# Designs tried in a protein design run: peptides against a protein of PDB entry 5ONS. Part 131

Target 1, 181 residues: chain A of PDB entry 5ONS
Amino acid sequence: MFKKFDEKENVSNCIQLKTSVIKGIKNQLIEQFPGIEPWLNQIMPKKDPVKIVRCHEHIEILTVNGELLFFRQREGPFYPTLRLLHKYPFILPHQQVDKGAIKFVLSGANIMCPGLTSPGAKLYPAAVDTIVAIMAEGKQHALCVGVMKMSAEDIEKVNKGIGIENIHYLNDGLWHMKTYK

## One batch from the design tools (peptide; made by RFdiffusion4, then SolubleMPNN)

Design b2_p24_6_s4 (from b2_p24_6, 10 letters changed)
Fold by OpenDDE base, seed 4:
Structure b2_p24_6_s4 (fold): chain B 181 residues (1-181), chain A 24 residues (1-24)
Amino acid sequence: as target 1 above (181 residues)
Amino acid sequence: MEEELLKKLEEEGEERLKEVEEEY
């Protein structure tokens, strides 16, 4: 989603959200990420304005105090930014790729099934379309936010093709944006 | 969760952000 993203070229405008819209978004975030509920008032304090940065390709980034928290495309599901995920690693279920997959993930490539079933990988139960944190063998922190294109069961059974779609990865255009005030 | 616990966990999260830059 952000392989060719540049803040100067791809940001269109920024809007401040009304209270009613913020309430709706918070409810959606809790539905998508139940583990975030205890933290949501800290991540999005009531006293702080919530903004949406509108970008090309129908991308919207949710921000508070300049911090990039979540993003979505075409009013689809919200994804946490890697920066938020690193602060709150538990808000997504994890999947772990093997060492060999790291360089490809960091180039924006989708995660292939063998990279999730090989020694060094760890595949946890997850349904198709689940948003997941991509961990890596020998690393402590997530390098990517992805979405399951196959269930974990099917990844193990078929073991061929795209298991997880790469949505946001370290050193992509969103990562380099860092903040927006 | 107690507010104090939330603050501690947030501080740990901020430390992790620094570690990521060194890990990859």
Scores: peptide ipSAE 0.351, ipTM 0.846, DockQ to the pose 0.710
Fold by OpenDDE base, seed 1:
Structure b2_p24_6_s4 (fold): chain B 181 residues (1-181), chain A 24 residues (1-24)
Amino acid sequence: as target 1 above (181 residues)
Amino acid sequence: MEEELLKKLEEEGEERLKEVEEEY
Protein backbone atom coordinates (compact mmCIF):
# COMPACT_ATOMS: atom_id res chain seq x y z
CA MET B 1 0.00 0.00 0.00
CA PHE B 2 2.85 2.40 0.80
CA LYS B 3 5.65 1.07 -1.38
CA LYS B 4 5.64 4.20 -3.52
CA PHE B 5 4.06 6.48 -0.96
CA ASP B 6 5.59 9.86 -0.27
CA GLU B 7 4.09 12.37 2.13
CA LYS B 8 4.84 15.34 -0.07
CA GLU B 9 3.35 13.78 -3.16
CA ASN B 10 0.55 11.62 -1.84
CA VAL B 11 -1.07 13.54 1.02
CA SER B 12 -4.06 15.56 -0.11
CA ASN B 13 -5.43 17.14 3.04
CA CYS B 14 -6.14 16.70 6.72
CA ILE B 15 -9.49 16.99 8.46
CA GLN B 16 -10.49 17.05 12.09
CA LEU B 17 -13.21 14.58 12.93
CA LYS B 18 -16.42 15.29 14.75
CA THR B 19 -17.10 13.57 18.04
CA SER B 20 -19.77 11.37 16.53
CA VAL B 21 -17.42 10.16 13.83
CA ILE B 22 -14.72 9.46 16.38
CA LYS B 23 -17.16 7.38 18.40
CA GLY B 24 -18.01 5.34 15.35
CA ILE B 25 -14.36 4.77 14.55
CA LYS B 26 -13.58 3.71 18.10
CA ASN B 27 -16.40 1.21 17.99
CA GLN B 28 -15.10 -0.15 14.72
CA LEU B 29 -11.61 -0.44 16.13
CA ILE B 30 -12.88 -2.39 19.12
CA GLU B 31 -14.82 -4.66 16.81
CA GLN B 32 -11.77 -5.30 14.66
CA PHE B 33 -9.28 -5.44 17.52
CA PRO B 34 -10.99 -6.41 20.78
CA GLY B 35 -7.71 -6.26 22.66
CA ILE B 36 -7.43 -2.54 21.95
CA GLU B 37 -10.45 -1.56 24.04
CA PRO B 38 -8.69 -1.00 27.37
CA TRP B 39 -6.06 1.09 25.62
CA LEU B 40 -8.17 3.34 23.42
CA ASN B 41 -8.39 6.09 26.02
CA GLN B 42 -4.61 6.16 26.11
CA ILE B 43 -4.16 5.91 22.36
CA MET B 44 -6.97 8.32 21.58
CA PRO B 45 -7.57 10.52 24.62
CA LYS B 46 -10.97 12.19 24.65
CA LYS B 47 -9.43 15.62 25.07
CA ASP B 48 -7.29 15.31 21.96
CA PRO B 49 -8.59 15.98 18.48
CA VAL B 50 -8.62 13.09 16.07
CA LYS B 51 -7.64 13.84 12.51
CA ILE B 52 -7.77 12.00 9.23
CA VAL B 53 -4.96 12.54 6.79
CA ARG B 54 -6.42 11.95 3.37
CA CYS B 55 -4.05 10.56 0.81
CA HIS B 56 -4.14 9.52 -2.79
CA GLU B 57 -5.48 6.09 -3.70
CA HIS B 58 -8.27 6.57 -1.16
CA ILE B 59 -5.92 6.06 1.78
CA GLU B 60 -6.88 7.61 5.10
CA ILE B 61 -4.59 7.80 8.11
CA LEU B 62 -6.05 8.30 11.57
CA THR B 63 -3.88 10.57 13.71
CA VAL B 64 -3.86 12.00 17.22
CA ASN B 65 -1.36 14.69 18.18
CA GLY B 66 0.54 13.99 15.01
CA GLU B 67 0.94 10.31 15.80
CA LEU B 68 -0.07 8.00 12.98
CA LEU B 69 -2.28 5.37 14.54
CA PHE B 70 -4.39 3.52 12.00
CA PHE B 71 -4.96 3.61 8.28
CA ARG B 72 -7.48 2.27 5.81
CA GLN B 73 -8.08 2.24 2.09
CA ARG B 74 -11.39 2.76 0.35
CA GLU B 75 -13.28 2.63 3.62
CA GLY B 76 -12.07 -0.88 4.24
CA PRO B 77 -10.81 -2.24 7.54
CA PHE B 78 -8.46 -0.24 9.70
CA TYR B 79 -4.87 -1.37 10.04
CA PRO B 80 -2.58 -0.28 12.84
CA THR B 81 0.60 1.47 11.86
CA LEU B 82 3.79 -0.34 12.72
CA ARG B 83 4.66 2.46 15.09
CA LEU B 84 1.45 1.90 17.01
CA LEU B 85 1.92 -1.84 16.85
CA HIS B 86 5.39 -1.53 18.34
CA LYS B 87 3.85 0.28 21.29
CA TYR B 88 1.03 -2.24 21.56
CA PRO B 89 2.31 -5.51 20.09
CA PHE B 90 -0.71 -7.47 21.27
CA ILE B 91 -3.34 -5.70 19.18
CA LEU B 92 -2.78 -8.06 16.26
CA PRO B 93 -2.28 -11.79 16.09
CA HIS B 94 1.25 -12.68 15.11
CA GLN B 95 2.86 -14.70 12.38
CA GLN B 96 6.60 -15.24 12.13
CA VAL B 97 8.64 -15.49 8.95
CA ASP B 98 12.00 -17.17 8.71
CA LYS B 99 15.21 -15.19 8.50
CA GLY B 100 15.44 -15.57 4.75
CA ALA B 101 12.10 -13.88 4.20
CA ILE B 102 13.10 -10.66 5.99
CA LYS B 103 14.79 -9.00 3.04
CA PHE B 104 11.82 -9.72 0.79
CA VAL B 105 9.28 -8.42 3.30
CA LEU B 106 11.33 -5.25 3.69
CA SER B 107 11.23 -4.79 -0.07
CA GLY B 108 7.45 -4.83 0.03
CA ALA B 109 7.03 -8.34 -1.28
CA ASN B 110 4.12 -10.49 -0.26
CA ILE B 111 4.96 -13.31 2.08
CA MET B 112 5.15 -16.65 0.37
CA CYS B 113 4.01 -19.81 2.08
CA PRO B 114 7.48 -21.36 2.40
CA GLY B 115 8.58 -18.39 4.46
CA LEU B 116 5.87 -19.29 6.98
CA THR B 117 6.36 -23.06 7.05
CA SER B 118 10.14 -23.38 7.04
CA PRO B 119 12.34 -23.85 10.08
CA GLY B 120 12.56 -20.59 11.97
CA ALA B 121 9.07 -19.54 10.96
CA LYS B 122 6.06 -19.82 13.26
CA LEU B 123 2.60 -20.12 11.82
CA TYR B 124 -0.35 -19.67 14.13
CA PRO B 125 -4.00 -20.41 13.42
CA ALA B 126 -5.63 -17.61 11.48
CA ALA B 127 -8.43 -17.29 8.96
CA VAL B 128 -8.29 -15.63 5.57
CA ASP B 129 -8.47 -11.84 5.73
CA THR B 130 -7.10 -11.70 9.28
CA ILE B 131 -4.86 -8.70 9.80
CA VAL B 132 -1.63 -9.92 11.35
CA ALA B 133 1.64 -8.65 12.72
CA ILE B 134 4.59 -10.14 10.91
CA MET B 135 7.43 -11.10 13.18
CA ALA B 136 10.76 -12.48 12.07
CA GLU B 137 13.10 -15.19 13.23
CA GLY B 138 15.65 -13.76 15.64
CA LYS B 139 13.92 -10.38 15.84
CA GLN B 140 11.88 -8.91 18.67
CA HIS B 141 9.72 -6.42 16.82
CA ALA B 142 7.24 -6.63 13.98
CA LEU B 143 8.55 -5.68 10.56
CA CYS B 144 5.26 -5.73 8.70
CA VAL B 145 1.50 -5.54 8.95
CA GLY B 146 -0.14 -8.03 6.64
CA VAL B 147 -3.36 -9.75 5.71
CA MET B 148 -3.81 -13.49 5.53
CA LYS B 149 -4.55 -14.44 1.93
CA MET B 150 -4.77 -18.09 2.89
CA SER B 151 -5.73 -19.65 6.17
CA ALA B 152 -2.89 -20.92 8.29
CA GLU B 153 -4.14 -24.43 7.61
CA ASP B 154 -4.05 -23.92 3.87
CA ILE B 155 -0.61 -22.33 4.04
CA GLU B 156 0.67 -25.50 5.65
CA LYS B 157 -1.11 -27.81 3.23
CA VAL B 158 -0.54 -25.99 -0.04
CA ASN B 159 2.77 -24.41 0.92
CA LYS B 160 3.05 -22.38 -2.27
CA GLY B 161 1.91 -18.99 -3.43
CA ILE B 162 1.07 -15.91 -1.41
CA GLY B 163 0.26 -16.70 2.19
CA ILE B 164 0.14 -13.15 3.51
CA GLU B 165 -0.25 -9.89 1.64
CA ASN B 166 2.25 -7.22 2.66
CA ILE B 167 0.29 -4.09 3.54
CA HIS B 168 2.73 -1.96 5.54
CA TYR B 169 6.39 -2.67 6.27
CA LEU B 170 9.42 -1.06 7.89
CA ASN B 171 10.94 1.70 5.79
CA ASP B 172 7.97 2.06 3.49
CA GLY B 173 6.44 5.45 2.78
CA LEU B 174 4.15 5.37 5.80
CA TRP B 175 7.02 4.45 8.10
CA HIS B 176 9.06 7.37 6.85
CA MET B 177 6.16 9.76 7.30
CA LYS B 178 6.65 9.33 11.08
CA THR B 179 4.28 12.11 12.17
CA TYR B 180 1.70 14.48 10.75
CA LYS B 181 0.44 17.53 12.67
CA MET A 1 -5.36 0.34 35.33
CA GLU A 2 -3.13 2.21 37.72
CA GLU A 3 -1.52 5.33 36.39
CA GLU A 4 1.90 4.02 37.31
CA LEU A 5 1.34 0.87 35.33
CA LEU A 6 0.15 2.88 32.35
CA LYS A 7 3.28 5.00 32.47
CA LYS A 8 5.46 1.94 32.64
CA LEU A 9 3.77 0.38 29.66
CA GLU A 10 4.06 3.62 27.74
CA GLU A 11 7.76 3.83 28.52
CA GLU A 12 8.26 0.26 27.42
CA GLY A 13 6.49 1.08 24.19
CA GLU A 14 8.73 4.05 23.56
CA GLU A 15 11.80 1.93 24.18
CA ARG A 16 10.59 -0.63 21.67
CA LEU A 17 10.36 2.08 19.04
CA LYS A 18 14.01 2.86 19.60
CA GLU A 19 14.98 -0.78 19.46
CA VAL A 20 13.31 -1.28 16.09
CA GLU A 21 15.61 1.24 14.48
CA GLU A 22 18.60 -0.77 15.61
CA GLU A 23 17.16 -4.20 14.90
CA TYR A 24 16.59 -3.88 11.18
Scores: peptide ipSAE 0.355, ipTM 0.839, DockQ to the pose 0.649
Fold by OpenDDE base, seed 2:
Structure b2_p24_6_s4 (fold): chain B 181 residues (1-181), chain A 24 residues (1-24)
Amino acid sequence: as target 1 above (181 residues)
Amino acid sequence: MEEELLKKLEEEGEERLKEVEEEY
């Protein structure tokens, strides 16, 4: 989503959200990420305005105090930014790729099934369309936010093709955006 | 107690951000 993203070129505008819209978004976030509920008031304090940074290709980034928290495309599901995920690593279920997959993930490549079934990888139960944190063998922190294109069960059985779609990865355009006020 | 826990988690989160840059 952000392979060719640049803040200067791809940001259109920034809009402060109305309270009613914020409430709706918070509810959606809790539905998507039940584990975030206790933390949501910390992540999005009531006293702080919530903004949407509107980008090209119908990308919207949810921000509070300049911090990039979540993003979505075409009013689809919200994804946490890696920066938020690093602060709250438990908000997504994890998958772990092997060491060999790291370079590909960091280039924006989708995660192929063998990278999730090989020695050094760890595949956890997850349904199709589950948003997941991508961990890596020998690394402590997530390098990517992805979405399951196959169930974990099917990844193991089929072991071919795209297992997880790469949505956001370290050093992509969103990562480099850092903040927006 | 809740505020102290929240502060610790925030500090730990900021530390993790630094670690990521060193790790990759």
Scores: peptide ipSAE 0.369, ipTM 0.847, DockQ to the pose 0.677
Fold by OpenDDE base, seed 3:
Structure b2_p24_6_s4 (fold): chain B 181 residues (1-181), chain A 24 residues (1-24)
Amino acid sequence: as target 1 above (181 residues)
Amino acid sequence: MEEELLKKLEEEGEERLKEVEEEY
């Protein structure tokens, strides 16, 4: 999603959200990420304005005090930014790729099934379309936010093709954006 | 107690952001 993204070239505008819209978004976030509910007042304090940064390719980034929190494309599901995920690692279920897959993930490549079934990988139960944090063998922090293209069960059985779609990864255009006020 | 816990969590989160830059 952000492989060729540049803040100066791909940001269209920024809008401040109304209270009613913010309430709707918060409810959606709790539905998508139930574990975030106790922390949502810290992440999105009532006193702080919430903004949407509108980008090309129908991308929207939710921000508070310049911090990039969540993003979506074409009004689909919200994804947490890696920066938010590093603060709150528990908001997504995890999958772990082997060490050999790291360089490919960091190039924006999708995660192939063998990278999730090999020694050093850890595959946890997850349904298709589940948004997941991609962890790596020997690393403590997530390097990617992805979405399951196959169930964990099917990844193990078929063990071919794209297991997880790479949505946002370290050092992509969104990562480099850092803040937006 | 709740405010102190929230502050601690925020500080830990900021530390992790620094760690990831060194990890990859």
Scores: peptide ipSAE 0.360, ipTM 0.842, DockQ to the pose 0.655

Design b2_p24_7_s1 (from b2_p24_7, 14 letters changed)
Fold by OpenDDE base, seed 1:
Formats: structure tokens, C-alpha cells, sequence
Structure b2_p24_7_s1 (fold): chain B 181 residues (1-181), chain A 24 residues (1-24)
């Protein structure tokens, strides 16, 4: 989603959200990520305005105090930014790729099944379309946010093709954006 | 602890992980 993203070229505008819209978004976030509920007031304090940075290709980034929290495309599900996920790693279920897959993930490549089934990888139960945090063998912080394109069961069984779609990864355009006020 | 800014060490760890990328 952000492989060729540049803040200067791909951001269209930024709008401040109305209270009712913010409430709706908070409810959606809790629905998507139930574990976030106790933390939501810390992530999105009531006193702080919530903004949407509108980008090309119908990408929207939810921000509070310049921090990039979540993003979505075409009014689809929200994804946490890696920066938020690093602070709240429990927001997403995890999958772990082997060390050999790291360089490819960080180039924006989708995650192939063998990278999830090989020694050093850890594959946890997850259904198709589940948004997941991609962890790396031996590393503490997520390197990527992805979407399961196959169930964990099918990844193990078929063990070929794209297991997880790479949505957001370290050093992509969103990562480099860092903050936006 | 959750919800805090990453420590300098954590930031370095993330940077080191990111540096494993192929030249892009």
C-alpha cells in the first residue's frame, strides 16, 4: 500500500473530524481490535482533535496530535501503523517469518508460505483476511502489517504461494512519514 | 509496559531490523 508512497506527492489534504465521526471510528476500532478498548482513551484522548490525512488511492490515515495511528483504504478495515503497533503489540494477532524472509518483507514483498512454515517461523491459527502483525525470527518488534491471504491451516497444507499480503512495512512511505500535523 | 514511546534501545532495535532491507 505504501511501497511507492511519498508524503509530499501522495497526501491530498488533512481534515479534523467531528465528534460524532470520532465516536463512530472509536467504536469500529473496538470492534476490530477488542483488546484496544482499555487503551483507547490513552491512544485517542478525548481532549485531542482527531484528524484524517487523505491520500491518493483512497488511503486515509487517522492521526492524533500528529501521531499516525491507523490507516485504511476505500473505507475498508483499519490497520494500525507500525509505530502504534510497536507501542501496543497486542493490537493484532501475530505471525512470525523466518530470518531469511526479513529482507524480502522489508522490500515490500508478499510473504510466501514457506517463510511461515520453515524453521524459525511461527504460524498461529488465523482465518483468511485477518489483519496480522508480522514478527521476525529473533526480533521483538513487528516489521510488517499484513493480511492473511490463506488461512493458517491452508498455509501449512499447501505451503506455496502468497500466505500473507504485505500492507505496511518498516521503511515504507508510511513509516517515513513519521508524523503529520 | 505498553503505550509508552519506544526507548532509545528499542528504537535502535527497530532501526537495525529496518536496515536488513534490500536497497530500495
Amino acid sequence: as target 1 above (181 residues)
Amino acid sequence: AFGRPLSAEEQEQVAALAAQALAA
Scores: peptide ipSAE 0.656, ipTM 0.917, DockQ to the pose 0.120
Fold by OpenDDE base, seed 3:
Structure b2_p24_7_s1 (fold): chain B 181 residues (1-181), chain A 24 residues (1-24)
Amino acid sequence: as target 1 above (181 residues)
Amino acid sequence: AFGRPLSAEEQEQVAALAAQALAA
């Protein structure tokens, strides 16, 4: 989603949201990520304005005080940014790739099934279309946000093809954007 | 603890991980 993203070229405008819209978004976030509810007032304090940065390709980034929190495309599901996920690693269920897969994930490649079933990888139960945090063998911070293209069960059984779609990764255009005010 | 800015050590760990990308 952000492989060739540049803030100067791909950001269209920024809109401050009305209170009613913010309430709706908060409810959507709790529905998607139930564990976030106790933390939501800390992440999105009532006193702070919430903004949406509108980008090309129908991408929207939710921001508070310049921090990039969540993003979505075409009003689909919200994804946490890696910067938010590093502060709240429990927002997403995890999957772990082996050491050899790291360099490919960080180049924007989709995660192939063998990278999730090999020694050093850890595959946890997850249904197709689940948004997941991609962890790396021996590392403590997520390197990627992805979407399960197969269930964990099918990844183990079939063990070929794309297991997880790469959506956002360290050093992509969203990562380098860092903040927006 | 959750919900706080990353420490200097954590920032360095993330930077080191990010640096493992394939060279263009």
Scores: peptide ipSAE 0.659, ipTM 0.920, DockQ to the pose 0.119
Fold by OpenDDE base, seed 4:
Structure b2_p24_7_s1 (fold): chain B 181 residues (1-181), chain A 24 residues (1-24)
Amino acid sequence: as target 1 above (181 residues)
Amino acid sequence: AFGRPLSAEEQEQVAALAAQALAA
C-alpha cells in the first residue's frame, strides 16, 4: 500500500473529525480490535482532536496530535500503523516469519507460505482476511502489518503461494512520515 | 511496558531491523 508512497506527493489534505464521527470510529476500532478498548482513551484522549490525513488512492490516516495511529483504504478495515503497534503489540494477532524472509518483507514482498512454515517461523491459528502483525525470528518488534490471504490451516496444508499480503512495512512511505501535524 | 514511546534501545532495535531490507 505504501511502497511508492511519498508524503509530499500523495497527501491531499487533512480534516478534523466531528465528535460523532470520532465516536463511531472508536466503536469500529473496538469491534476490530477488542483488546484495544482499555487503552483507547490513552491512544485517543477525549480532549485531543482526531484528524484524518487524506491521501491518494483513497487512503486515510487517523491521527491524534500528529501521531499516525491507524489507516484504511477505500473505507475498508482499519490497520494500525507500525508505530502504534510497537507501543501496543497486542492490538493484532501475530505471525512470525523466518530469518530468511525478513529482507523480502522489508522490500514490500508478500509473505509466501514457506516463510511461515519453515523452522524459525511461527504460525498461529488465524482465519483468512485477518489483519496480523508480522514478527521476525528473534526480534521483538513487528516489521510488517499484513492480511491473511489464506487461513493458517491452509498455509500449513497447501504451503504454496501467498500466505499473507504485505500492507505496511518498516521503511515504507508511511513509516517515513513519522508524524503529521 | 505498553503505551509508552519506545526507549532509545528499542528504537535502535527497530532501526537495525529496518536496515535488513534488500539492496536495490
Scores: peptide ipSAE 0.657, ipTM 0.919, DockQ to the pose 0.119
Fold by OpenDDE base, seed 2:
Structure b2_p24_7_s1 (fold): chain B 181 residues (1-181), chain A 24 residues (1-24)
Amino acid sequence: as target 1 above (181 residues)
Amino acid sequence: AFGRPLSAEEQEQVAALAAQALAA
């Protein structure tokens, strides 16, 4: 989503959201990520304005106090930014790729099944379309946010093709947007 | 433990991880 993303070229505008819209978004976030509910007042304090950075390709980034929190495309599901995920690693279920897959993930490549079934990888139960945090063997911080294109069960059985779609990864265009105020 | 800015050490770990793309 952000492989060729550049803040100067791909950001259109920034709008401050109305209270009613914020309420709706918060409810959606809790629905998507139930574990975030106790933390939501800390992540999105009531006293702080919530903004959406509108980008090309129908990308919207939710921000509070300049921090990029979540993003979505075409009013689809919200994804946490890696920066938020690093602070709240429990927001997403995890999958772990092996050491050899790291460089490819960081180039924006989708994650192939063998990278999730090989020694050094860890595959946890997850359904198709689940948004997941991609961890790397021996590393403590997520390197990627992805979407399961196959169930964990099918990844193990088929062990061929794209297991997880790469949505957001370290050093992509969104990552380079450190803040937006 | 959660909801805090990353420590300097954690930031370095993330930076090192990110840099693996450049080493490839």
Scores: peptide ipSAE 0.658, ipTM 0.920, DockQ to the pose 0.108

Design b2_p24_7_s2 (from b2_p24_7, 8 letters changed)
Fold by OpenDDE base, seed 3:
Structure b2_p24_7_s2 (fold): chain B 181 residues (1-181), chain A 24 residues (1-24)
Amino acid sequence: as target 1 above (181 residues)
Amino acid sequence: SFLAPLSAEEQELVAKLAEEAKAA
């Protein structure tokens, strides 16, 4: 989603949200990520304005005090940014790739099934379309935010093709954006 | 936060890995 993203070229505008809209978004975030509920007032304090940065390709980034928190495309589900996920790693269920897959993940490549079933990988139960954090052995910080294209069960059985779609990864255009005020 | 931000060294490593992947 952000492989060739540049803030100067791909950001269109920024809008401040009304209270009613913020309430709706918070409810949606709790529905998507139930574990975030106790932390949401810390992440999005009531006293701080919430803004949406509108980008090309119908991408919207939710921000508070310039911090990039979540993003979505075409009013689909919200994804946490890697920067937020590094602060609150429990927001997403995890999947682990082997060491050899790291380089490819960081190039924006989708995660193939063999990279999730190899000895250095760890595959946890997850349904298709689940948003997941991609981890690697020996690393504490998530490398990537992805979406299950197959269930964990099917990845193990079929063990061929795209297991997880790469949505946002370390050192992509969103990562380099850092903040927006 | 539960995890510290990436250190300068870690960021440099990520950048190197990304550039290597692009060059491959």
Scores: peptide ipSAE 0.222, ipTM 0.791, DockQ to the pose 0.064
Fold by OpenDDE base, seed 4:
Structure b2_p24_7_s2 (fold): chain B 181 residues (1-181), chain A 24 residues (1-24)
Amino acid sequence: as target 1 above (181 residues)
Amino acid sequence: SFLAPLSAEEQELVAKLAEEAKAA
């Protein structure tokens, strides 16, 4: 999503959200990520305005005090930014790729099934379309936010093709954006 | 925060890996 993203070229505008919209978004976030509920007031304090940074290709980034928290495309589901995920790693279920897959993940490549079934990888139960954090052995921080394109069960059975779509990865355009006030 | 942000060393590693991936 952000492989060719540049803040100067791809950001259109920034809008401050109304209270009613913020409430709706918070409810959606809790629905998508139930584990975030106890932390949501810390992540999005009531006293702080919530803004949406609108980007090209219908990308919207949810921000508080310039911190990039979540993003979505075409009014789809919200994804946490890696920067938020690094603070709250439990927001997403995890999948682990093997060491050899790391360089490809960091190039924006989708994660193929063998990279999730090989030695060093760990594949945890997850349904198709689940948003997941991509981990690697020996790494503390998530490398990527992805979406299951197959269920974990199907990945194991088929073991061919794209298992997880790479949505946001370390050192992509969104990562380099850092903040937006 | 449960995790500290990426250290300078980790950021350099990420950058290196990213460049290596582009070259591969």
Scores: peptide ipSAE 0.223, ipTM 0.791, DockQ to the pose 0.066
Fold by OpenDDE base, seed 5:
Structure b2_p24_7_s2 (fold): chain B 181 residues (1-181), chain A 24 residues (1-24)
Amino acid sequence: as target 1 above (181 residues)
Amino acid sequence: SFLAPLSAEEQELVAKLAEEAKAA
């Protein structure tokens, strides 16, 4: 999603949200990520304005005090930014790739099934379309936010093709954006 | 926050790996 993303070229505008809209978004986030509810007031303090950075290709980034928290495309599901995920790693279920897959993940490549079934990888139960944090052998910080294109069961069975779609990864365009006010 | 930010070393490694991957 952000492989060719550049803040200067791909950001259209930024708007401050109304209180009612913020409330709706918070409810959506809790629905998607139930475990975030106890932390949401810390992540999005009531006293702080919430903004949306509108980008090209129908990408929207939710921000508070300049911090990039979540993003979505075409009003689809929200994804946490890696920067938020590093602070709150439990927001997403995890999958782990082996050490050899790291360089490919960081190039924006989709994660092939063998990279999830090989020694050093850890594949956890997850349904298709689940948003997941991609961990790596020997690393504590998520490398990538992805979406399951197969169930974990099918990945193990078929062990061929794209297992997880790479959505947002370390050092992509969104990562480089850091903050926006 | 449950995790510290990436260390300078980790950030550098990420950058190096990313550049290497792009060049490959």
Scores: peptide ipSAE 0.219, ipTM 0.791, DockQ to the pose 0.065
Fold by OpenDDE base, seed 2:
Structure b2_p24_7_s2 (fold): chain B 181 residues (1-181), chain A 24 residues (1-24)
Amino acid sequence: as target 1 above (181 residues)
Amino acid sequence: SFLAPLSAEEQELVAKLAEEAKAA
């Protein structure tokens, strides 16, 4: 989503959200990520305005005090930014790729099934379309936010093709934004 | 925060790996 993203070229405007809209978004976030509920007031304090950074390709980034928290495309599901995920690693279920897959993930490549079934990888139960954090052998910080294109069970059984779609990865265009005020 | 942000060294490693991946 952000492989060729540049803040100067791809950000169109920023809008401060109304209270009612914020409440709706918070409810959506809790629905998607039930475990975030106790932390939501810390992540999105009531006293702080919530803004949407509108980008090209119908991408919207949810921000508070310049911190990039979540993003979505075409009013689809919300994805946490890696920067938020590094603070709250439990927001997403995890999958782990082997050490050799790291460089490919960081190039924006989708995660192939063998990279999730090989030694050094760890495949955890997850349904298709689940948003997941991609961890790597020997690393404590998520490398990528992805979407399961196959269930974990099917990844293990088939062990061929795209297992997880790469949505947002370290050092992509969104990562380089850091903040937006 | 449960995890500290990536250190400068880790960020540099990420950048290096990304560059290597693009060059491959």
Scores: peptide ipSAE 0.242, ipTM 0.809, DockQ to the pose 0.065

Design b2_p24_7_s3 (from b2_p24_7, 10 letters changed)
Fold by OpenDDE base, seed 3:
Structure b2_p24_7_s3 (fold): chain B 181 residues (1-181), chain A 24 residues (1-24)
Amino acid sequence: as target 1 above (181 residues)
Amino acid sequence: SFLAPLSEEEKKLVAELAEKALAA
C-alpha cells in the first residue's frame, strides 16, 4: 500500500473530527481489536483532538497529537501502524517468518506459504481476511502488517501460493512519515 | 510502551536490507 508512497506527493489534506465521529471510530476499533479497549483512553485521550490525514488512493490515516495510529483504504477495516503496534504488540494476532524471509518482507513482497511452514517459522490459527502482525525469528519488533489470504489450516495443507498479503512494512512510505501535525 | 523503539543501528540495518532487496 505504501511502497511508492511519499508524504509530499501523496498527502492531500488533514481534517479534525467531530466528537460523534470519534465515538463511532472508537467503537469500530474495539469491535475489530477487542484487546485494545482497556488502552484506548491512553492511545486516544478524550482531551486530545483526533485528525484524519487524507492521502491519494483513498487512504486515510488516523492521528492524535501528530502520532500516526491507524490507517484504512476505501472505508475498509482499520490497520494499526507499525509504530503503534510496536508500543502495543498484542493489538493483532501474530504470525512468524524465518530469517530468510526478512529481506523479502522488507521489499514489500507478499508472504508465500512455504515461508510460513519452514522450521524457523511459526503459524498460528487464523481465518482468511484476518489482519495479522508479521514477526521474524529472533526479532522483537513486528516487520509488517498483513492480511491472511488463506486460513492457517489451508496454508499448512496447500503450502503453495500467497499466504499473507503485505500491507505495511518497515521502511515503507508510511514508516518514514513518523508524525504529521 | 511495551517495546522500546528501534535503535539507530536497527533503523540503519532495516534501510540497508530494504535497499538491497529493491536493487536485486
Scores: peptide ipSAE 0.222, ipTM 0.807, DockQ to the pose 0.063
Fold by OpenDDE base, seed 2:
Structure b2_p24_7_s3 (fold): chain B 181 residues (1-181), chain A 24 residues (1-24)
Amino acid sequence: as target 1 above (181 residues)
Amino acid sequence: SFLAPLSEEEKKLVAELAEKALAA
């Protein structure tokens, strides 16, 4: 989503959200990520304004005090930013790729099934369309936010093709934004 | 458990790896 993203070229505007809209978004976040509920007031304090940075291609980034928290495209599901995920790694279920897959993930490549079934990888139960954190062998921080294109069971059985779509990865355009005030 | 943010050194290493990967 952010492979060729540049803040100077791809950000259109920033709007401050009304209270009612914020409440709706918070409810959506809890629905998507039930485990976030106890932490949501810390992540999005009531006293702090919530803003949406509107970008090209219908991308919206949810921000609080300049911190990039979540993003979505075309009113679809919210994804946590890697920066938020590093603070709250439990927001997403995890999948682990082997050491050899790291360079491809960081190039924005989708995760192929063999990279999830090989030695050094760890594949955990997950349904298709689940948003997941991509971990890597020997690394503590998530490398990528992805979406399961196959169930974990099917990845093991088929072991061919795209297992997980790469949505946001370390050193992509969103990562380089860092903050937006 | 919470993770500490990436250190500047770690960010640099990630960036270098990413650049190498993109150049390959």
Scores: peptide ipSAE 0.028, ipTM 0.583, DockQ to the pose 0.065
Fold by OpenDDE base, seed 4:
Structure b2_p24_7_s3 (fold): chain B 181 residues (1-181), chain A 24 residues (1-24)
Amino acid sequence: as target 1 above (181 residues)
Amino acid sequence: SFLAPLSEEEKKLVAELAEKALAA
């Protein structure tokens, strides 16, 4: 999503959200990420305005105090930014790739099934379309936010093709934004 | 549990890996 993203070229505008819209978004976030509910007031304090940074290709980034928290495209589901995920790693279920897959993930490549079934990988139960954090052996911080294109069960059975779509990865255009006020 | 932000060293490692991946 952000492979060719540049803040200067791809950000269009920033809008402050109304209270009713914020409430709706918070409810959506809790629905998507039930584990976030106890932390949501810390992540999005009531006293702080919530803004959306609008980007090209219908990308929207939810921000509070300049921190990039979540993003979505074309009114789809919200994804946490890697920066938020590093602070709250439990927001997403995890999948682990082996060391050999790291360089490909960091190039924006999708995660192929064999990379999730190898000895260095760990595949956890997850349904198709689940948003997941991509971890790697020996790394504490998530490398990537992805979407299951197959269920974990099917990845193991088929073991061929794209298992997880790479949505946001370390050192991509979104990562380099850091903050936006 | 919660994680600290990436250190400068970790950022450099990530950048290096990314560059290597793009060059491959």
Scores: peptide ipSAE 0.034, ipTM 0.635, DockQ to the pose 0.065
Fold by OpenDDE base, seed 1:
Structure b2_p24_7_s3 (fold): chain B 181 residues (1-181), chain A 24 residues (1-24)
Amino acid sequence: as target 1 above (181 residues)
Amino acid sequence: SFLAPLSEEEKKLVAELAEKALAA
């Protein structure tokens, strides 16, 4: 999603959200990520304005005090930014790729099934379309936010093709954006 | 548990890995 993203070229505008809209978004976030509920007031304090940075390709980034928290495309599901996920790693279920997959993930490549079934990888139960944090063997921080394109069961059985779509990864355009005020 | 932000060293490693991967 952010492989060729540049803040100067791809950001259209930024809007401050109304309180009613913020409430709706918070409810959606809790629905998507139930474990975030106790932390949501810390992540999005009531006293702080919430903004949406609108980007090309119908991408919206939810920000508070310049921090990039979540993003979505075409008003679809919210994805946490890696920066937020590093602070709250539990908000997504995890999958772990082997060491060999790291370079490819960091280039924006989708995660192929063998990278999830090989020694050093850890595949956890997950349904298709589940948003997941991509961990790597020997790494403590998530490398990528992805979406299951196969169920964990099918990844193990088929073991060919794209297992997880790479949505947001370390050193992509969103990562380099860092903040937006 | 919460994780600390990436260190400068880790950021450099990530950038290096990314650059190498993109150059291939």
Scores: peptide ipSAE 0.034, ipTM 0.651, DockQ to the pose 0.065

